# Ledger of designs, part 180: peptides against a protein of PDB entry 1MQS

Target 1, 223 residues: chain A of PDB entry 1MQS
Amino acid sequence: ILKMLFLNKDLNNNDNITTITDDIFNQQEIIWKVLILDIKSTATISSVLRVNDLLKAGITVHSLIKQDRSPLPDVPAIYFVSPTKENIDIIVNDLKSDKYSEFYINFTSSLPRNLLEDLAQQVSITGKSDKIKQVYDQYLDFIVTEPELFSLEISNAYLTLNDPKTTEEEITGLCANIADGLFNTVLTINSIPIIRAAKGGPAEIIAEKLGTKLRDFVINTNS

## One batch from the design tools (peptide; made by RFdiffusion4, then SolubleMPNN)

Design b2_p27_5_s1 (from b2_p27_5, 15 letters changed)
Fold by OpenDDE base, seed 1:
Structure b2_p27_5_s1 (fold): chain B 223 residues (1-223), chain A 27 residues (1-27)
Amino acid sequence: as target 1 above (223 residues)
Amino acid sequence: MIVKLNNLYRFNENGEIIEIPEEIEFN
C-alpha cells in the first residue's frame, strides 16, 4: 500500500511505515496526490492505515470513485479500486474531462485481460494515453482486522457453505473464490503459509484449492 | 526465488499495452 501511495517507486523495505513516511517527508519534496477509492478498497486502506498516514504519504484528499469529485487538473491522482468495467469507465471519463494531471491506476486484484484491453482501447480513443502513468495489479482484496487476522469480506460465506439447500456447484464456486482471496493474501504477505483446515467440509476444499494454487505458482516461478 | 507477483502496464501513444514485468524476490 505504501509503495502505491508513493507511485510504486521502490521504497527501502527495511523501515517501519512511520520511518519511511518521515524520511520521505523530510528528505524529498512531497508530491501531493488525490486518492480515489471504492467501497471495498476504502475498507482495505482503513484497516491498514490511519488518516495521518495518508497525509504523510502526500495524500491531500481522498474520495470515492462514484462520488461527484471536483476537478484538480494540476494534481496527480492515485486510483485504488476494484477491477470492474464500471470503475474503468469512470476512470476513462475522468481522463476525458482532464480531472487530474496524471493517473496512477492500481487495481485491488488482478485485472482480467479483457478489461485491460478495454481500458487500453478507451484510453487510446481519448488521445491522452500519456496521462496514464501506470496500471498496476494489486493483491489487496482483503481487510486486516487484527495483526494476524484478516477477512475476505465475503458476505454470508459461512451461512452459504453450511446451508443444506446450497448446491454443490455453489459451494465449489464459493470455495474457489475464497481460495483466490487467500492466495492473493499469501502473495501480499510474501510468506508461505502452513495451511490448517478441518477435514470433511468446505475448509478442506478451500485448503486443497489454495494448496494447488500455491504449488502451481511456485512451479511456474521456478521455471 | 523470484516471483512475478504484480503486473505493471503502460499505454503507448497508439494505445498499445506495454507490460513491464515486476519481479519480487522472496527471501
Scores: peptide ipSAE 0.141, ipTM 0.684, DockQ to the pose 0.629; fails the geometry check
Fold by OpenDDE base, seed 4:
Order: C-alpha cells, then sequence, then structure tokens
Structure b2_p27_5_s1 (fold): chain B 223 residues (1-223), chain A 27 residues (1-27)
C-alpha cells in the first residue's frame, strides 16, 4: 500500500509504516496526490493507515470514486479500486475530462483480461494513453524451475489473495502462513534461495516475511 | 523460486497492452 501511495517506487525500508512515512517525508519533496477509493478499498486503507499517514505519503485529498470530485488537472491521481467495469468507466471518464494530470491505476485484485482489454481500448480512443502512467493488478504466481516443484497445499490461497472482499488482515495472515510454509521448505532443502517477487503486492509481503525468517534463522544458527 | 506479486500494465496509443514485469530479489 505504501509503495502504491508513492507511485510504486522502491522503498528501501523494512521499517514500520510510521518510520517509512517519516523518512520519506523528511528526505523527499512531497509529491501531492489525490487518492481515489471505492467502498471496499476504503476499508482496506483504513485498516492499515491513518489520515496522518496518508498526508505523510503525500495524499492531499482522498475521495470515493463515485463521489463528485473537483478537477485537479495539475495533480496526479492514484486510483485504488475494485476491478469492475463500472470503476473502469469512471476512470476513463475522468481521463476524458482531464480531471487529473496523471493516472496511477491500482486494482485491489486481479483484473480479468476482458476488462483489461476494455480499459485499454477505451483509453486508446481518448488519445490520452500517455496520462495513464501505471496500471497494477494484484496477483500471486509462483514460478518454479524444473525439476524442483513443490506445493504448500494451502487451499484457496490465490482466490483469497485476489478476492476484493478479503480484508488486509486476512491477506497479511495468509501471507504469513505462506511465508511459514516456504520457510519450512527452505529448511527442508537446506539451501538459502534467491527470492524474487513482484513489488507492491502479496508476493512482496511474503518475500519480506520469508527473508526476515531466513535472516533470523541464520543469525541464530551462527550464534 | 520466483514469486510474481503484481502485474504492471501500460497502454500504447494503439491500445496495445504492454505488460511490465516487476520483480524484486532478496538475497
Amino acid sequence: as target 1 above (223 residues)
Amino acid sequence: MIVKLNNLYRFNENGEIIEIPEEIEFN
């Protein structure tokens, strides 16, 4: 979420949200942004961040996607919304009206291919594709190289992580479980892996958790 | 092991979808 609020730039800090926001706030010129949410994503954001945290992240205004919003043509917008046709149409309409300077679109879950294509098509018709700076959807995919294949046998993990109804707490909990499973696997193979994960989603959370576990383990075994 | 967390997309003027993989490596 923080990465999203900072336009998916790399945040080098494994620190608490407060520490990260404070450090960024103190070190960088604040880029003020508008945050556009829906009902579901509002719940997600509210579960993790306070209003002050949003301000520290450069969010000057946050509003619901369905609300009447004043144009801020010189201000970039971050959309964090459910992957629905309705939301896509609203975003495209906002694009058409030059409501914001730049559009950073983040879907709360995986965007179906048909909706992605619809978004792309509509954007192309506007001639303003350059204003769409980023489109993110969240998905979790594990790529394993043969012959080494394993499963954590966690039921519905993908569905849970990609369901827009899933709470941040549930996601965090599931990520922890996955990290535990991976940790156990690593211990079983007795080799510290290189962990690669996409940034800004559950995979990163899992990777960070796993990394922490591995570091702690190495420290404890060498002591 | 590679964990893919997010898909980043961009659109060109022709409406073509460009997928940009973003990966982080932890050692």
Scores: peptide ipSAE 0.134, ipTM 0.668, DockQ to the pose 0.325; fails the geometry check
Fold by OpenDDE base, seed 5:
Structure b2_p27_5_s1 (fold): chain B 223 residues (1-223), chain A 27 residues (1-27)
Amino acid sequence: as target 1 above (223 residues)
Amino acid sequence: MIVKLNNLYRFNENGEIIEIPEEIEFN
């Protein structure tokens, strides 16, 4: 979540931003941004961050995506919303109206390929694709190229991984559980995957654990 | 099969989807 609020930029090499330390906030020029949420993401943000944390991250205003919002054409916007057709259409309408200067789109879970393509097509028609700076899936979902989408259905995984109160041990434990789930999925599909993960976070930890499990399995099955 | 965790995309001028390789490939 914090990475998202900082426009998903690689925060310096201390990958273990497990603690909202004042040091993270002190090193970067505060870029003021608008945060656009839906009901679900509001609950998520409220569970892990305080209002003061949002301000420290440069969030000047937050609002619901379905609410009437005043245009701020010189201000970048972060969308953190559910991956739905309705939300995509609203974002595109906001783009058409030049409601904000830049658009950083973050989905609360995996965006299906069909919706991604729909978003891309609509954005292309506007001629304002340059304003869409990022489209990012914040959820640690196992995305197989469509039509096959898989979920581990681990309750509160996102909250646990993004809660600043979560201990390193809890994060490591959850990452291990996710890796186990993915390993089981791979075995079920009976295909060795190419693993891709974002650097500097839980995704990398999961990928490393999964890679190790797969290597160990291959060695043991060939012996 | 490509396993992707945390997909990051951008759109080029033609609206084509560009995947940003912030990914570690584990072979």
Scores: peptide ipSAE 0.117, ipTM 0.660, DockQ to the pose 0.371
Fold by OpenDDE base, seed 2:
Structure b2_p27_5_s1 (fold): chain B 223 residues (1-223), chain A 27 residues (1-27)
Amino acid sequence: as target 1 above (223 residues)
Amino acid sequence: MIVKLNNLYRFNENGEIIEIPEEIEFN
């Protein structure tokens, strides 16, 4: 999240959030930015950062993507939103209207190829592709509830997984969704997890899916 | 351990997608 707020520049990861923000605040000219969120990303950011942390990161104002926002044509914008067609269309409309000076687009999860192509196509039509500085797929589809606990905020997950009326397809789909969220969490914390799950149930399915996802993305285990 | 992610994109002057690979190192 902090990396995103600093326009995805490399931050020395070994420092506490406070140290990083203080060092940057003291050593570099603060680039003031607008932060555009959706409901989901608002919850994510609010779980890990305070308003003062946003200010220290150079966030002048934050707003919801669906809210009416005043144009700030001289201010760069950071979008941190869900990868949806609706959000893409809003971003493109903001681009068309020159609402901000620069656009740093961060999606809360992986952007499907079709949506990426749609974004690119719409941007090309505007002739303002130079204003889009980056599109970044973040992996922050979770909420940190406390330092040692997080939630994927999947409604009724327990009930769905334990309801005898739930179909195998629904269970499989939900397990995949949970595994995706856990995978995103693992990548975010930058630590190899020890996966423990109960045998013979959905937890095992999730663990297997997560393990597979991790292995599929590992290119060098000995690095 | 290095995880390779192709999750950074830019658009050239023609609006073409440029994929920029990113890597995460697990300690």
Scores: peptide ipSAE 0.143, ipTM 0.689, DockQ to the pose 0.593

Design b2_p27_5_s2 (from b2_p27_5, 15 letters changed)
Fold by OpenDDE base, seed 5:
Structure b2_p27_5_s2 (fold): chain B 223 residues (1-223), chain A 27 residues (1-27)
Amino acid sequence: as target 1 above (223 residues)
Amino acid sequence: MKVKLNVKYSFNKNGEIIEEPVEVEVT
């Protein structure tokens, strides 16, 4: 997240957030920029950073992507939003209107190939591809609520998993989505966890899926 | 060990997608 706020420059990861922000603030020229969020990413940012941290990162203004935003054609913008067609269309419209000087796009999770291609196509039509400085897909499908607790913020997950009307296909699909979110969380933390789950239910299914993903990842990265 | 953290995308003048993986060395 801090790396994103500093336009994805390399940061020393060994220090706490406060030390990192203080060191960067004191040693580097501050580039003032706008931060554009959605509801999900707002919760993510708020769980990790304080308002003072945003200021130290050079964030002048932060707003929701769906809000009416005033043009700031001389100010670079950081987008940190979900990889959806709606958000892509808004970003492209902002690009068309020259709403900002530069566009640093960070998606909160993996960008599907079809949406990437759609974004590329729309950007090419505008003739303003040079204003898009970077597009990153972040693995941040979680919100930190406590030091040892986080949430994937999947709506009605408990109800869906416990409703007798829910189909096996729906349960399997939801478990896969949860496993993907947990996998992304592990990648963000940069450590291999010990997985503990209750036996005989959805938690076991999720744990097995996650375990497989992690094993495959480790094998593929060591080859 | 190199671990893929995320992917960087950029667009050239022709609208072609350029993909660059961002990796972190895990010691």
Scores: peptide ipSAE 0.129, ipTM 0.676, DockQ to the pose 0.566
Fold by OpenDDE base, seed 4:
Structure b2_p27_5_s2 (fold): chain B 223 residues (1-223), chain A 27 residues (1-27)
Amino acid sequence: as target 1 above (223 residues)
Amino acid sequence: MKVKLNVKYSFNKNGEIIEEPVEVEVT
């Protein structure tokens, strides 16, 4: 997610989002951007990042893709939205109207080939393909090659978290359940883990929830 | 080991899709 907010530049792999944002904020000139979200991606971003984190990443304004948005023709836009025909049509309309200076499009999941072709065709008709700086889709694949593996035995967790038809409430609920399961596991092991998760997806959401639970626990046990 | 796959696309003036190599982030 942070990589996306910094226009997919390589970031140092520090485990703490706050430390990363602080380091980047202090070292680099801030490029101010608009962040365009849908309902699903809003839940994802809100679960991982605070408003202050967005500001440190150079996000001046964030809004829903379906909301009436004022033109900011001198400001680059980051779209982080579901790969749907509706969202593609809105993005193309925003492109036609020169709503923003540059368009960085990030889909929350893999973009189907038919929708990619539709996007390409519509963009070509506008003659403004140069304003589309990036189109990313995200696919999280989990390859576990480590000698020590455990399972929470949650059926279809991966499929549910990555299904575009899954509701925000379902994702949030499942992530909470996974975080609870991991928390219980950590308590059983009686060691504070280093949490590593892929950025920009359910793994990051779960990691943040788990981190919060662990921090709260440590504070309460030392009190 | 968790692997994040990112596919980047670009469009030329003719509407042709240019697919860049998949970036793999290992965490």
Scores: peptide ipSAE 0.124, ipTM 0.662, DockQ to the pose 0.308
Fold by OpenDDE base, seed 3:
Structure b2_p27_5_s2 (fold): chain B 223 residues (1-223), chain A 27 residues (1-27)
Amino acid sequence: as target 1 above (223 residues)
Amino acid sequence: MKVKLNVKYSFNKNGEIIEEPVEVEVT
């Protein structure tokens, strides 16, 4: 979420939200932005961020996508909305009307190919594709919790990773399973991913294992 | 622990889809 609010720039995710926002606020020039949400994403944002966090991220105004919004042609906009035809049409309409200076679109879940193509087609017709700076598809977003990660079919992941009695071997094994699941997911995408992970914990292990698997796969497919 | 997988797209001057490398974030 924070990365999105900072236009998907690289952030040091090892710190808490407050530390990250404070550091960025103090070290970088603030780019003031508008945040456009829907009902679902509003709930998501509210669960993670406070209003003050949004302000520190340079969000001056936030509104619902279906609400009447005043044009701010000199202000960049961040969309964080569901990947629906309705939302796409609204975004395109906002683009047509030059409602904002730049468009950073983040979908809350995977964007179906047909909708991506529809978006592309409509954007092409407007002749304003240059104003769309980013489109992010949140293909996968989950928290490793108990009892089971359905998407990866991994059981007891949270307890295993967070139990101080868990052995290094057990952690390594679980991380391997998670990496395998992620690998299978990534293989559906015809690109080598950029992997980022917090240092000094299971996340780093997962990232390393995933990276190794991907490298090995690329080597084997090119041989 | 959180896992995020984001696919990034952009549009060229003609509005054609450019797919960029996927981002995987594990925290």
Scores: peptide ipSAE 0.312, ipTM 0.860, DockQ to the pose 0.318
Fold by OpenDDE base, seed 1:
Parts: C-alpha cells; structure tokens; sequence
Structure b2_p27_5_s2 (fold): chain B 223 residues (1-223), chain A 27 residues (1-27)
C-alpha cells in the first residue's frame, strides 16, 4: 500500500511506515496526490494506515470513486479500486474529462483480461493514453496462515515457519513447496518475474528457490 | 509471511497493452 502511495517506487521494506514517510518527506519533495477508493479498498486502507499516514504520503484528499469529485487537473491521481467494469468506465470518464493530471491505477485484485482489453480500447479512443502512467493488477495476495494455504495446497505453513522447534530441513522443505506453488502461478502469467524478498529469513529462501526454478525453466525451454 | 504478485501494464500511444514483468514480493 505504501509503495502504491508513492507511485510504486521502490521503498525500503525494513522501515516502519513512519520512518519511510519521514525519510521521503525529508529527502524528496513531496508529490501531492489524490487517492480514489471504493468501499472495499477504503476498508483495506483504513486497516493499515492512519489519516496522518496518508498525509505524510502526500495524499491531499481521498474520495470514493462513485462520488462526484471536483476536477484537480494539476494533481496526479492514485486509483485503488476493484477491477470492475463500472470502475473502469468511471476511470475512463475521469480521463476524458481531464479530471487529474496523471492516472496511477491500482486494482485491488486480479484484472480479467477482457476488462484489461476494454480499458485499453477505451483509453485508446480518448487519445490520452499518455496520462495513464501505470496500471497495476494485484494478481495474488495471500498470507501464509494456519491451517492451509489453499491456492498452493500447503498446510501448516505458518506454524512450521514460526515454530522454534522446526528443523532447518522442515523449513527448507516448506519453502520449496511455497516456491513451487509460486512458480506454477507465475507460469500462468507467461512472464519472468522480478522477485523481492526480505533478507535473512524464509522469504529469502523462497525467493532463491523460485529464482532457481525460473532459471531452470528458461534454460529448458530455450534449449 | 505475505506473498504478493503484481502485474504492471501500460499503454502505448495507440492504446496497445504493454505488459511489464510480474513482481513477486515475499515478506
């Protein structure tokens, strides 16, 4: 979420929200932005961020996508909304009306291909594709919790990773399974991913294993 | 542990879809 608020620039994940916002505020000129939400994303944002955090991130105002919003043609907009036809149409209408200077679109979940194509077509018709700076689709977002990670068919992952009695072999095995699941998911997107992981823990192990699998796959397919 | 997969798209001048590499974030 913080990354989104900073236009998906790389942030140091090791820092607290306050530290990140303070560092950016102190080191760089703050870019003021409008945040456009829907009901679902409002709940998500409110669960993670405080009002003061939004301000520190350069959010001047936040509004619901379905609300009548005043034009701010000199201000960039961040959309964080559900991937629906209705929301896409509203975004396109906002684009047509030059409601904002730039459009950073973040969908809260996977955007179906047909909706992506619809968005692309509508944007093309407007002749203002240059104002769409990015479209992000959160294809997958999950927390490894008990008892089962359904999408990866992994059970007891959270317990295994957090139990101090877990052996290194068990951790390695679980990380391999997670990496396998991620690999299969990534293959459905037909792209070589950029992998980012926290250092010094299971996340790094997963990232390394995933990277190895991807490299092996590329070698085998090119061969 | 949290896993995120993000796909980034952009549009060229003709409105054609440009897909960027998927981002995998493991935290």
Amino acid sequence: as target 1 above (223 residues)
Amino acid sequence: MKVKLNVKYSFNKNGEIIEEPVEVEVT
Scores: peptide ipSAE 0.322, ipTM 0.865, DockQ to the pose 0.306

Design b2_p27_5_s4 (from b2_p27_5, 14 letters changed)
Fold by OpenDDE base, seed 4:
Structure b2_p27_5_s4 (fold): chain B 223 residues (1-223), chain A 27 residues (1-27)
Amino acid sequence: as target 1 above (223 residues)
Amino acid sequence: MTVKLPVNYSFDKNGNIIETPVEVEVS
């Protein structure tokens, strides 16, 4: 998510989101941008970031995609929304109206091919394809090569986390369950891990939950 | 092991979809 907020540029590797935002805020020039969310993505971001984190990431304002939004033609926009026809149409309308200077589109889950093609077609008609700088969808189906690999063997976890029809409550619940499973695994191994997770999706949410659990455990154990 | 990587999409003026592999950043 932080990478997304910084226009998907490389960030320093750090386990603490607050520390990352503080470091970035202090070390580089902030590009002010607008964050466009929907109901589902609002819940996702709220689970990971504080309002102050958004500000430190250069988010000057955030709003819902379905809300009336004032034009900010000199400000780049980050969309983090569900991959739906409705949201695509709204984005295209925003593009048509030159509502923002640049468009960085991040879908909360996998973008179906038909919707990608629809987006491409509509953008082509506008003649403003150059203003769309990025279109990302969330993928959990990638693996960082590690010498040790295990699975919690939770049925349909990938499908549930990537299904645009999955509710925020379902995602939150599943992430909590996964974090609990990982926590128990870590305790079984009896080693505090360095947590690594892909940014911008459920993996990050899970990592944050797991990190919190581990920190709380360490504090309580050492006190 | 099969590895899928995230992809960035962009569009040319003709509506063609351009795919660019993205490196994964982890915390």
Scores: peptide ipSAE 0.213, ipTM 0.723, DockQ to the pose 0.293
Fold by OpenDDE base, seed 3:
Structure b2_p27_5_s4 (fold): chain B 223 residues (1-223), chain A 27 residues (1-27)
Amino acid sequence: as target 1 above (223 residues)
Amino acid sequence: MTVKLPVNYSFDKNGNIIETPVEVEVS
């Protein structure tokens, strides 16, 4: 998230920022930009950053993507929104109208290939592809509730896992989804955790799945 | 099992998708 706010360039010494410190915001020159959010990403940002942090990062204005926003043609914009066709269409419309000088698009989760292609096609038609500086998947499937606790916001996970009527297939599927979410979280944090899980239950299944994903990732990254 | 790695996308003037893998340093 911090990298996103600094356009992946304005960070002085450490590209691997996992801790919010005052040093991160100690920039000689601040590039002022607009931050465009949706409801989901607003919750995410609010859980991680303070308003003062946004200002320190050079965010002069933050707005919802569906809100009427005034054009700032000389100001770069950071989009941090869900990967939906609706949001893509709005972004493209903003591009067509020259609402901002540059577009840094960050999707909160994985962008489906079909939507990526749609975005590419629409951008091509505008003739303003050069204004799209970044399109990035943040893989944020979690909300930070406190410094050492976060939620994947999976509805009724506890109930499903503890309901005796839940099928094994359903449990396995849910565990896989949870593992995916945790994996994405790890990627976002940029740190491999030690996995702790209770034995003999769904937590163990999740831990095993996550462990496998992490091992595979490490192998692929180092190769 | 398909694992998607972080990728940064950009577009050229012809509408081609340019993919740049993002290096993730695990600390």
Scores: peptide ipSAE 0.219, ipTM 0.742, DockQ to the pose 0.429
Fold by OpenDDE base, seed 1:
Structure b2_p27_5_s4 (fold): chain B 223 residues (1-223), chain A 27 residues (1-27)
Amino acid sequence: as target 1 above (223 residues)
Amino acid sequence: MTVKLPVNYSFDKNGNIIETPVEVEVS
């Protein structure tokens, strides 16, 4: 979540929210941003961050995506919303209306390929693709070749991974559990996958763990 | 078969989907 609030720039994962925000605040000019949420993501943010944390992260205002929002054409926006057609359409409409200067879109869970393609198509029609700075899936959802999309349905995974009170041991444990789930999936389909993960976060940890498990399995099977 | 974890995407001027080079491949 903190990474998202800083436009998904690399942050020191070992630092707490206060340290990270203080360092950024003191070392460089803060980028003021608007945070657009939906009901689900509002609950997520509220469970992890304080209002003061948002302010320190440069969030000048936060609003619900379905609310009528005033245009701030000179201010970048961070969307943290569910990957739904409705939200995509709203984002595209916001783009069309030049509601914000830049769009950093973060979905709370995995965005299906068809919706990503829909978003891309709509954005192309607007001619404002350059304003979309990123589209990112924040939640640890896993996609196999479309249309075979699956989830491990670990409902609190995102919250646990983003809670500043979560210990490294807990994070490691959760990542291991996720890797186990993926490993079981791989075994179920009886196919060795290519594993792709974002760098610098839990996804990479999970990918590494999964890779290790698969390698170990292959070694044991071939011995 | 490809298993994808969270990825960052962007769009070019033609609306093509571009994956950012922030991924790691494990095999």
Scores: peptide ipSAE 0.226, ipTM 0.719, DockQ to the pose 0.344
Fold by OpenDDE base, seed 5:
Structure b2_p27_5_s4 (fold): chain B 223 residues (1-223), chain A 27 residues (1-27)
Amino acid sequence: as target 1 above (223 residues)
Amino acid sequence: MTVKLPVNYSFDKNGNIIETPVEVEVS
């Protein structure tokens, strides 16, 4: 998340958010930015960062994507929103109106290929593709409920996994989505976890999938 | 299972999608 707030620049490898923000604040010139969120991402940000952290990251103002926002044509914008058609359309409209100087688009979860292509097509029509500095979708969509507990907030996950009417395909798909979410969480916090899961159920399936993803990632990064 | 590594998407003047690898760090 902090990397996102600093326009995807490399940060020092510290476990303490305060230390990271202090180091950056003291050593680098602050670039003021606008942070645009939706309801879900607001909850995410609020769970891991404090207002002071945002300020130290150069966030001058943050607003909801669906709210009326004043144009700041000389200020770069960071979007951290859900990968939906609606949000994409709003971003494109903001681009058309030159609402901000630069656009750093971060989606809270994986962006489907069809939506990526839609975004690309709409951006091309505006003739302002150069203002789109990045589109990143390998973040986590989670809410921290306790200091060491978070949720992906997948609707009806328990019911779906335990309903005898649920097809094997649906179960597999859901487990894959959960594993992807957990994987993205690991990447976001840059910490390799010890995986523990209950045996004989969906949790074990998810754990196996996550383990495979992590192993593959380690292999690729060590090459 | 195919792992999708983090990439940064951008667009050229024609709307073509450009992928750039991104290092995983604290975010």
Scores: peptide ipSAE 0.312, ipTM 0.782, DockQ to the pose 0.347; fails the geometry check

